# Peptides against a protein of PDB entry 6J54: the designs that were tried, part 220

Target 1, 223 residues: chain A of PDB entry 6J54
Amino acid sequence: NENLFASFIAPTMMGLPIVTLIIMFPSLLFPTPKRLINNRTISIQQWLIQLTSKQMMAIHNQKGQTWSLMLMSLIMFIGSTNILGLLPHSFTPTTQLSMNLGMAIPLWSATVFTGFRYKTKTSLAHFLPQGTPALLIPMLVIIETISLFIQPVALAVRLTANITAGHLLIHLIGGATLALLNINTMTAFITFTILILLTILEFAVALIQAYVFTLLVSLYLHD
Target 2, 42 residues: chain B of PDB entry 6J54
Amino acid sequence: QFQFTGIKKYFNSYTLTGRMNCVLATYGGIALLVLYFKLRSK

## One batch from the design tools (peptide; made by RFdiffusion4, then SolubleMPNN)

Design b2_p26_7_s1 (from b2_p26_7, 19 letters changed)
Fold by OpenDDE base, seed 4:
Structure b2_p26_7_s1 (fold): chain B 223 residues (1-223), chain C 42 residues (1-42), chain A 26 residues (1-26)
Amino acid sequence: as target 1 above (223 residues)
Amino acid sequence: as target 2 above (42 residues)
Amino acid sequence: PVDAKEYTERLLKLLKEVEELLRLAQ
């Protein structure tokens, strides 16, 4: 098990944690545009940001659209870190549950408090679904309260589990491929093909999970 | 469409205000129960 | 979302957008 989870250990160099540098590295991939017509890479990035911004913020009012910058930065961060984590021998910070909780809890709290601050009646009413029988009101309110507190946990665990599971599977199949190279080359070729297909799938999963994470945060904001 | 009278006017599961009041009443009741058991245990 | 109906509508809208993107990609 140590070999399986060795890639998930926070990397350190000379006793100093370099995970902070790894977390900051994706920011270098998104330079600020300086010209009216920028380079192709920057133009594509801006187009993607605008596309995702329009998609995610379409469900929000003017007050909710104020969160556009934060949500777009969040999806870019998570997406970039997830994609970079699929590189060979790379450490993915989003595989750490602590990091995802560190992102999920404050954002969730901000959305919940924002809802209670500006939409108090509606937010309180969310603890009781419409048409609930009178006898079930106290129980259902308790359940909805518990459900609310499970939201940040589910948000963090979903991202962590999806990315971690993908990484584990890639490592397992990759390790099996290397082990089979000296045993059966034909089987090793088959497993290698599966590894390639799996890697492509994990690229898609990486982007989807980043989107879902950000989308759910925005949905909680919208209430 | 919904006409509520009496207690149902303030505590109902259909109107926004009614739902809010039900939630507040539930939390208030739970708080009172917790307080009661806390005082009883001491 | 405010209620389950609105949530479902948003989900369906998202699914339609994804399907449209997939259709355009093919």
Scores: peptide ipSAE 0.028, ipTM 0.657, DockQ to the pose 0.024; fails the geometry check
Fold by OpenDDE base, seed 2:
Structure b2_p26_7_s1 (fold): chain B 223 residues (1-223), chain C 42 residues (1-42), chain A 26 residues (1-26)
Amino acid sequence: as target 1 above (223 residues)
Amino acid sequence: as target 2 above (42 residues)
Amino acid sequence: PVDAKEYTERLLKLLKEVEELLRLAQ
């Protein structure tokens, strides 16, 4: 049991946490453009950033587009950390609920306060869906209020649970494959095939969860 | 267009202003209930 | 409710774009 969760323990070196270095490492993979025509890798990265930026900010007006830098940096950070976390014996910082809450709560609060500041009527009206029967109004307003406060928790837990579950499955099937290598080679081959398919799925999940996290933050801003 | 008269004009679930007023009324009612229970104990 | 609808619409648009990219890649 301890071996299963050992990969989720924050790594330390000489008693000093190296989590800070791990978190900053993805930044080295995304250098800033210096030339009009950059290398193929940098050009592809910039192209992807532009596409995702256009898609995510399409729902926002001019004022909402000021959040583009923040949202794009968020998706790049979460996406890169999730993908790097799929490397063998790598530590994924986004598996830590504390980290995800640290990102979700400030961003959520910023979106909610921004909404109340600039769109007070719309934000207040959002607690009551249109067409609600009169008798259900008080109960539904309370439910919607509770739903609002659950948003940052759901945002963090969703990301953490999906990435953590994927890592656990990879470790379990990987461990089973290693254990079966000396017992039954045929069964080990089957489990190894499942492991490959699962790793491909986890690559997709890593990117999707990064996108969903940023999209929901953006959606909360739009209301 | 919905024709709302009287109280329905200010408290409805269809107009933006009506929904806002309903939300404010609900919060106000809850606040009054909380205040009532606090004052009752004193 | 409104957030859920917008989320689903965005997800569907993304899926359609991915499908188009996959078709182009094949």
Scores: peptide ipSAE 0.095, ipTM 0.669, DockQ to the pose 0.024; fails the geometry check
Fold by OpenDDE base, seed 1:
Structure b2_p26_7_s1 (fold): chain B 223 residues (1-223), chain C 42 residues (1-42), chain A 26 residues (1-26)
Amino acid sequence: as target 1 above (223 residues)
Amino acid sequence: as target 2 above (42 residues)
Amino acid sequence: PVDAKEYTERLLKLLKEVEELLRLAQ
């Protein structure tokens, strides 16, 4: 079923990676406001950005607010790319594990490093849960250390798996619908309905995954 | 407010400092073990 | 190489057009 996975192949034309352009494309959807009172669309965008920013950065202190720009840009990027990826025959960069790892690992490392830099005691203490029996301390510290290193992997895989699975389901059900059009129209209609519901769900998933990804990064920063 | 005496004052799982020290001790122990195995091969 | 340059130029033009369209759509 190479046709199914063809949508996940990184597009290249003339030896040039179009992926870079696809990644940059969502930035065009968010122009900077030029007027004091902008258009409705821009105003809504700004409102959404501010709302999400307030929610995400509420857990952080003033010093942690410095990450607001990065986190908001991240959520906007991932969210926009995920939504755009749901367009017909569109390529979603976030379906690529390499890309998600490329985002997750640096951000995770930055958060961990920032934690160790400014909150050394707290960060080190996180390797040992409070109230741990004395005999379990060494083993638990090791496990917690391993858990720390699994965080970026889990972060990337979660995003990739959710988006990829959604895309696969859409393609599969869509293909089934098309195949059933000539076999049973009623069944095709049912599958088509499921497809519509699934697409709506995937839109939600797209946004949720973007939020979760950013939130977890923020949470790791907050420790 | 936990009042610990002796070694528990520095190594405990309840206080922040104690937890930190436990973590450091664990890492130190691991490092020593690694060092031991490296040196024993020589 | 020449084709790549032309492609890049065309792509940039398209991107500018899309940007303008998006600006107009907003």
Scores: peptide ipSAE 0.039, ipTM 0.585, DockQ to the pose 0.029
Fold by OpenDDE base, seed 5:
Structure b2_p26_7_s1 (fold): chain B 223 residues (1-223), chain C 42 residues (1-42), chain A 26 residues (1-26)
Amino acid sequence: as target 1 above (223 residues)
Amino acid sequence: as target 2 above (42 residues)
Amino acid sequence: PVDAKEYTERLLKLLKEVEELLRLAQ
C-alpha cells in the first residue's frame, strides 16, 4: 500500500519542500500577453479563459461578476495542476486534501459571509426550502445548516478523490504495462491501449473537476 | 398571491420573510435549549 | 432544485467543450 501511494507523498529534496515549486510551476505556463496579437498558444489560452469566464459568470449579476478574476484564477490553477499531474510519476498537489481544503474553506467562507453581509434575508431563507410543511421546519433547518457546513468538505473531497483516483489508476495501469513488457508483449500492448484511453479520460476529468470546483464556489456565492 | 394571516404571516415557508423568521426562530429555540442545559448543569 | 438544474446544464456545456477539445487534439 505504501508503494501504491508513494506518488502521493510530498516530494522533498535534501529536506527542502519541492511542493512549493511544483505548485508555482503552472503559473509559468500562462504568461501575461504583451501584444495585441499574441502567439498561438497565448491566444488559445485567452480564448479558453474567455469562454470559461462567460459560462461561469453567466448566472451572476454584475455585482457577482466582481468575483470573476478570482474564480478564473482558481480554475486556471486547479486545471493546470490537474493536467500536469497526469504526467507519469508526477506529483499532483491537488491530490492533497490539505491543499484543497486550504482553497475550499476560505473561498466557501468568503462566499457565505458575502451572502450574509449583502443578502442577509435571502441567505437566511436558504436554510428553509420553500414550501416545507410546518411540522418539518425545525428539523429541516437543522439539516440544512449541517449541509452548509458539509459544503466545503464535500468540495475539497470531491476534487481530491476524483483526481487521486485517476492518478492512482494511471500509475497502476502504467506500472502493469511496464511489468508486462517482458512477460507478454501482446497483453502489454492491450494494457497500454487502456492506459492511453484512461489518460484521455483523465484529461477530461481534470478539466471538469477544476470547473466543477470553481463553479460550485460560484454557485455558493449566488445561492 | 400568498395570503397568510396571524402567526402564519410571520412564520411561513413560502415567503422570504417567513422563511427567514422560521430559521431565526429555530436557531433561537436551539440557543435557548443549549442555554437551559448549560444553566441546569451549574 | 434550481441550483442543481443550473449546475447540470453548465456541466453539460463543459462536457461538450471538452469533447471538442479532445477532437481537436486528435
Scores: peptide ipSAE 0.152, ipTM 0.663, DockQ to the pose 0.024; fails the geometry check

Design b2_p26_7_s2 (from b2_p26_7, 20 letters changed)
Fold by OpenDDE base, seed 3:
Structure b2_p26_7_s2 (fold): chain B 223 residues (1-223), chain C 42 residues (1-42), chain A 26 residues (1-26)
Amino acid sequence: as target 1 above (223 residues)
Amino acid sequence: as target 2 above (42 residues)
Amino acid sequence: VVDAEKYTAELQRLLAEIEQLLLQAS
């Protein structure tokens, strides 16, 4: 590697955007089931999807449940890309803020517009919390309006920052481990142990961030 | 249950209708202020 | 497109500077 941050550079080959292929690759890992009893891998996938779908859509009414397909596809996409990004020398598309903004802004807009369309009165009322003192109403309405516009940004930045920070930490600890191999074997062993634990943590973080991203989108839809 | 009379019936922070009206009033006020300053500059 | 490239270049420069600082600190 040329530098520690080389893994975050968008990969290209002969000027062609390989990023597109990388984004499409996770779709190949989730084939459509064709049997009543599928392979164990497919069965586990279906079970996870069903479980996640139940808990995600439990807070929604019948109208909100129409978004189940999109929300589940979103969590599957983000989760799969994050997990694949933990592979050695792999490029994680979700580390790119542009990509996450590209997902967050449309989804946020869709949820907000859907809310205004079907629950106009309630949606407008959300700009003013219940029980607000009269003197604070104008200021609070402004703050809530700003908060609304920060939602897509926060959604994208949260995902990007968590995944990027995790990758950076793995690289730093990994580099430290390699550097200490010829200096102090005992310290290198300790650092290596920390690296293993950190890697396990990053697997969890990858899934959690996907879930949180989808959950927040779902929450905005419910509001 | 809340019983409001007069202006409080339409502008309150407890009912959905009241909250909505407060929001609309706030936006309307801001819009009028912006319009005032814009017209004043001309 | 030009602005995006400039932004990317600046980001890479900043990352390189951070890396250099980390190397000096280590």
Scores: peptide ipSAE 0.068, ipTM 0.629, DockQ to the pose 0.042
Fold by OpenDDE base, seed 5:
Structure b2_p26_7_s2 (fold): chain B 223 residues (1-223), chain C 42 residues (1-42), chain A 26 residues (1-26)
Amino acid sequence: as target 1 above (223 residues)
Amino acid sequence: as target 2 above (42 residues)
Amino acid sequence: VVDAEKYTAELQRLLAEIEQLLLQAS
């Protein structure tokens, strides 16, 4: 039997990483509009982007709305890569923790530093919730400080774990269906049905994780 | 809304300034403790 | 870079171990 986890290995060709091409490929699926009235596909894409943008930026003021372009690009990137990763025998870059950390850490640091740069007093006060009993203030401040540093880790791990787990389940159930084809056709059909349902679920998970990732980044920016 | 006098005016968990001062005081205290243990080891 | 490679190698090792455990359990 072949390694079921071979699809999680970073693909290379003659020592050159193909991962870069794979990461850039989803960008081709979202071309920039060149006309006032575009094709149906582009119009739907723009409509979805505007809808999500309005929802994401509703919590931000005019200063925060400057981040709209970056946040929307992030959600489109993560969402598209996650969806494409559900294709059979495809490599999903977001399954790599290194990639998600590479995205989460800079964005988190940018939000934190932006908060301290423009809202220093509010950012510092955020380490202590309102109405805290006096005796619990030192401990709570420490806990909130630790919580802040856990944010990028949680952000990256959440995305990676959910996508990776989904892929693992799809591969495992898929392998089980193939193995059961010659053993029990009825059982194989049941497992195949489960696989279909699981793939539908993973499509939803892929979109949700992209949205949650971007939402949390936006929320951290809002402080 | 809130009337604080004395030390509570500067250190409270209700006002923005009070919360900020509490955070700064906590960090300052931790820094002093770290400094104390560092000097103690010498 | 070295740490990243070590991490990826360790992750792959762990995944392989999980695969073996699943095969044993099946």
Scores: peptide ipSAE 0.180, ipTM 0.650, DockQ to the pose 0.046
Fold by OpenDDE base, seed 2:
Structure b2_p26_7_s2 (fold): chain B 223 residues (1-223), chain C 42 residues (1-42), chain A 26 residues (1-26)
Amino acid sequence: as target 1 above (223 residues)
Amino acid sequence: as target 2 above (42 residues)
Amino acid sequence: VVDAEKYTAELQRLLAEIEQLLLQAS
């Protein structure tokens, strides 16, 4: 490879981008149930979806539960893409900030507009924390307004940065390990051990980041 | 809980309505300031 | 969009620097 960053460039085949196919690939891993009792794999998937759905929707009322399908699909998509991205020489679409912004901005705007639509008073009141001294009210309202507009950006950047940083570390340590194989086998073994531990950690991070992304969207809907 | 009178009844940081009014007042003030500077430049 | 491109460029630059350091250390 010319550079390690090449693995983060959107892959193309014959000049045509194949990112669409990569994004659609995770959907094949979650087939729709067609039987009362499915195989073990599908049953476990459904169980996990139900478990996470119950946890996520516990925060919302009946009206908020309308977003359950959207939020669950979001977490499944991000989670699956992140996990698949940890495969060797794989492209992770969620490492692209454009993709994450494409998800974060519409969802954030939808939650904010929904809040203003149905809970206008509460939404406006959120710009001023309770118990604020009178002298700080104007400044704090401005700060909170700015904070609101930073939310979609922070949501996208957080996911992108964490996943990208993890991939970069894996590639760098992996490359260093390969380079040290012919120099010092003992040192190479140490770096390889670190690589394994880091990879395990990144699996957890991949799932956590998907959860955090979805959770924050849910919280913005609630508040 | 809190007994506010006068302006504090409508503009406070403890009640929901009070906080809403404070936010609206702040935005209104900013809008007026922007409008003032815009008109002043003419 | 501009910020995203700038961020990507910075990441690419940092990665290139790290690669150079690794090559020097090897």
Scores: peptide ipSAE 0.171, ipTM 0.666, DockQ to the pose 0.040
Fold by OpenDDE base, seed 4:
Structure b2_p26_7_s2 (fold): chain B 223 residues (1-223), chain C 42 residues (1-42), chain A 26 residues (1-26)
Amino acid sequence: as target 1 above (223 residues)
Amino acid sequence: as target 2 above (42 residues)
Amino acid sequence: VVDAEKYTAELQRLLAEIEQLLLQAS
C-alpha cells in the first residue's frame, strides 16, 4: 500500500481501463422482470423503484413525468455504484469527478433547454426574482445567470465530494486500526468501533446522495 | 396582482411578462455594451 | 472532463503527501 489515496486511482488491467466494466457491473444487479409474480429480490427492487418514482415525479405534470424512466435509471445507477463502492478494496466510479460531470452536464443541459422550449416565459423570468428593486435588476440578472451555470458543477461536486470524503475516512480509520493492532489493542478496538459506525453512516450517505442528485435534476426540470 | 402603466407595464419585477422583458433588456444591453467596446478598440 | 481528472489527480497527490507528513510526525 503506497498510500491510502491510491484506492481512488482508476484501476487498469494490462494497460486497459477496467473502469468501464465496473461502471457496467451494477446493471447486472437489476434484471428485467419476466413473470407476473417475480421472485422476492426483483419484487423488492420494483417496489422500491415505484415508491421513489411516485415520490419524485409527483411534483411534475404529465409532460414532466415522461422523464421518470431516465431519472429512475439515474438514481438506481448512482445508488448501486455508491453502495458497491463501500465494499472492501472496491473502486467507486462516482468518486471520479469526471464521471459525475459527465452525468450532470448533459442532464442539466437537457432540463434547461427543455424549460426554454416549453416554458420560455417562465424560464426567462426565473433569472429575475419577483419584487427586485429596479436598481438591482441588471446586476441580479447577471448573478442569476452565473448561478445557473454553476448548477451542474455544484451538482457534480456535491456528489463527488460526499462520496469521496466518506471513502477517505473509512480508509484512514481502517489504516489506523491496522497500525494500532500491534501497538495498543484497546485503542485499536476503539478505532475499529468508529470504523463500523462510519461505515453504516456512509451507506446512508450513499443512498442520500443518489437521491439528492436525482431530485435536483428533477427540480431543475420542474423549474 | 399589480396595475402598472407606461414603462412599468413592460418592465417590472412583479409580473411574469415584466420580469421576462427585464431579462431580455439586460441581455440586450450587455450585448450592445460588448459590441461597443469591440468597436471602440478597433 | 480531462481537466477535472488532472485536477483530481493532483489533489490526491497532495493529500498523499500530507498523509506521509502525518505519518512522519506520528
Scores: peptide ipSAE 0.148, ipTM 0.664, DockQ to the pose 0.041

Design b2_p26_7_s3 (from b2_p26_7, 18 letters changed)
Fold by OpenDDE base, seed 4:
Structure b2_p26_7_s3 (fold): chain B 223 residues (1-223), chain C 42 residues (1-42), chain A 26 residues (1-26)
Amino acid sequence: as target 1 above (223 residues)
Amino acid sequence: as target 2 above (42 residues)
Amino acid sequence: SVDALEYTRRLLELLEEIERLLELAR
């Protein structure tokens, strides 16, 4: 069990945490454009950012669109960290629940407070669905209040669980493949094929989870 | 279109203002209940 | 809204977009 979760331990060198450097590393992959027509890499990045921005902010008014920079930076950060985490013997900061909570709670609180500031009536009305019988109003308001507080937890756990589960499965199948190399080469080849397919799936999951995380934050802002 | 009269005008589950008032009333009731039990326990 | 239905709707829209991209690639 210790060997299974060894890859999820925060890496340190000489007692100093390297996690800070690992978290900052994805920022180097997105250089600031300097020319009107940049190279292919920057152009693709700009196109992806514009595409995702249009998709996510389409449901928001102009006031909500002010969050576009924050949301786009968030999705780029989570997506890049998730993809980099699929490299062999790499550490993914997003597998740490503390990090995801650290991102989810402030963003969630900001969206909730923004909703209460600018749309007080609508935000308060969301605690009671339309058409609720009068006798169930107090109970349902309590349930909706609890549901609100579960949102940041669900947001963090969803991202953490999906990325962690994927990494665990890759490590398990990879370890099994290495163990079977000296036992049965044919079965090792089969498990290796499964590992490759699983890795491709996890690349998709990495991007999807980054998108879902950012999308849900955006939806909470929309209220 | 819903037409509400009396107390249902202010406390309903269909209109935006009615829903808001119901939520506020619920929170107020809970606060009063908590206050009551706190004062009772002392 | 932040309801589960809206989340599901957006997820379905994403899936439909992926399907359209796959069809375009065929």
Scores: peptide ipSAE 0.095, ipTM 0.676, DockQ to the pose 0.026
Fold by OpenDDE base, seed 1:
Structure b2_p26_7_s3 (fold): chain B 223 residues (1-223), chain C 42 residues (1-42), chain A 26 residues (1-26)
Amino acid sequence: as target 1 above (223 residues)
Amino acid sequence: as target 2 above (42 residues)
Amino acid sequence: SVDALEYTRRLLELLEEIERLLELAR
């Protein structure tokens, strides 16, 4: 069964971590524009970036829009890595919980810190929902505080779990398909169809999870 | 719309300031409890 | 939680916007 999880092992070559190169690889897919009117591919990329940027930053004030570059880079990074991770036998760094925590925790802390720094009153008030009965205030504040600290964990786990589960399913169904080829071709065909549908779904999930991750980070910044 | 008098003016769950004060009071209370148990343990 | 509700609301708004765009594209 190690073969099933072999794709989740961090690849190394000669003891050197190739993970760093894998992480940097998606950046090559997004070249900087050199022309006023670029190729269709670049134009589409820019359009998508602008569209997503407008959607994500719509909830922020002008001061909050300073985070646009960071958030867009984050979504592009996570999205690209997730999509590339769907390649056969590819390693997806975002399947590693450590990496996602490494991204989620600092970003979360930054958002919370900035919230307390510039919107102290509002941020503190968020620990207590409006209309709470007086007797439940202390308990609810505690619960909300705990909820706050669970946020980074939830961000990381959500992304990791979704991507990992998808990869695992693809491998399992793929393996089953191959095994059934010599047993029952009809069943193998059905399984293969499911595999195709699943891969399409995982493409969507990859993008959605990237978006949700960045959106939630942005939302936490907005408080 | 909300007119509070007395202590409810400062501690309420409807106004922004009131909620903030409630949160601070809660944390303060917890801190005092922790301090109490810490001192009691000595 | 309030955050979850807000997230859901925003998500719904986005979906509605996408639907509007798709309808315009038809």
Scores: peptide ipSAE 0.159, ipTM 0.686, DockQ to the pose 0.025
Fold by OpenDDE base, seed 3:
Structure b2_p26_7_s3 (fold): chain B 223 residues (1-223), chain C 42 residues (1-42), chain A 26 residues (1-26)
Amino acid sequence: as target 1 above (223 residues)
Amino acid sequence: as target 2 above (42 residues)
Amino acid sequence: SVDALEYTRRLLELLEEIERLLELAR
């Protein structure tokens, strides 16, 4: 039904794409600190950024830690867009595979090229796992090469599929709840309870997928 | 730590250099095969 | 396989950290 996927259509106003404005909107929710002691919202944001930064950059050396700003901005962007996408009748840009590919492919290529630039021997050696039997070496190298090229696709599809599936479930159960309100109020109440629990789960999934996306990019950088 | 001699020193799956050489050899072999089939088709 | 295991490990660590944060928030 067109109604089921209507929320995933890119919004336009008077023939002009509004997607650009929607993508830029989350940046307004993270103002730069101007005081020594900021308000509670900014303080929590800074604390979360600091915590996630310490976790992600703990696995990297000094050269890898140069990517901290980019990785933190990425997780903030994806996380904020995912959370905002859970608002009723909102458009989530990360449900668009084109957007996620647009993020995944450049970041993946950057991490791979950075690996080849600074860790050439290690990066080339990663195409062959340690201890591989000699007879399996040629085939395994081919498989690992294919696996490398699947990484950006898997990265984008994982994020897109998880967020899209969550949105579909919320809309379907929400629609079922509304339909059951006039049929059986008790069943509608049960369905509504499930909807609430699912919504809470999707909030967690939204944050986790943002973190996983950024973490995998970071792991590819670390090699 | 394994001590390899001869060709196993350069082509092994345990040392970093050996793994790198195996990968390069595999890519080189594939490239030569592709080149052979392209030249044969002409 | 190595990347998958590392990913799983990191994901589990994240979940544990979230649980700890939720406990601290109580």
Scores: peptide ipSAE 0.077, ipTM 0.665, DockQ to the pose 0.026
Fold by OpenDDE base, seed 2:
Structure b2_p26_7_s3 (fold): chain B 223 residues (1-223), chain C 42 residues (1-42), chain A 26 residues (1-26)
Amino acid sequence: as target 1 above (223 residues)
Amino acid sequence: as target 2 above (42 residues)
Amino acid sequence: SVDALEYTRRLLELLEEIERLLELAR
């Protein structure tokens, strides 16, 4: 069991945290454009960023679009780290709950405070859904308040749980495949096939979770 | 397009102002309850 | 909640977009 969780331990080299370098490494994969017409790889990256930016900012006004840079950087960071984490023996920083909380709490607080600052009436009214029966108003307001404070936790836990669960499954099935190679070749082949399918699924999950995390932050900004 | 009169004008779950007032009233009530218990114990 | 509903709506829109892309790739 210790071997299964070893991949989630923060790596160190010579007593120094190498996690910082791992976190910074994905940024090297996204160079800044230098020409009007860049290489194919850079052009595709910029195109994808532009598409996602347009999609996410479509629900925001001009003031909300000021958050575009922050939200795009967030999705690129989470997405790239998640994808790189699927490489064999790679450490995924987003599997650490502390990392995700470190991102979720400040962003959530910023969105909530921004909402209260610029849209005080709407933000306060959001604690009570429209059409609520009068007798349920106090209870529902309390529930909605609790729901608000659970949001940052939900953001962090959702991302962490999904990525962590995927990694655990890959390691478990991978380990089972290796163990079955000498026991039953046919069964090992079946488990290997499942591993491939699971890996493909985890690629999708990695991207979806990055998008969902950023989207929810954006939605909280919109209220 | 509801027409509210009296107390319902200020406290309703359909208008923005009404919803805001309901939320404020709820928080105010909770604050008063907490204050009451603190003052009662002292 | 309104947030959950909007989240669901956006998720569905994303899924529909993915489906459209997959259809184009076929």
Scores: peptide ipSAE 0.118, ipTM 0.680, DockQ to the pose 0.026; fails the geometry check

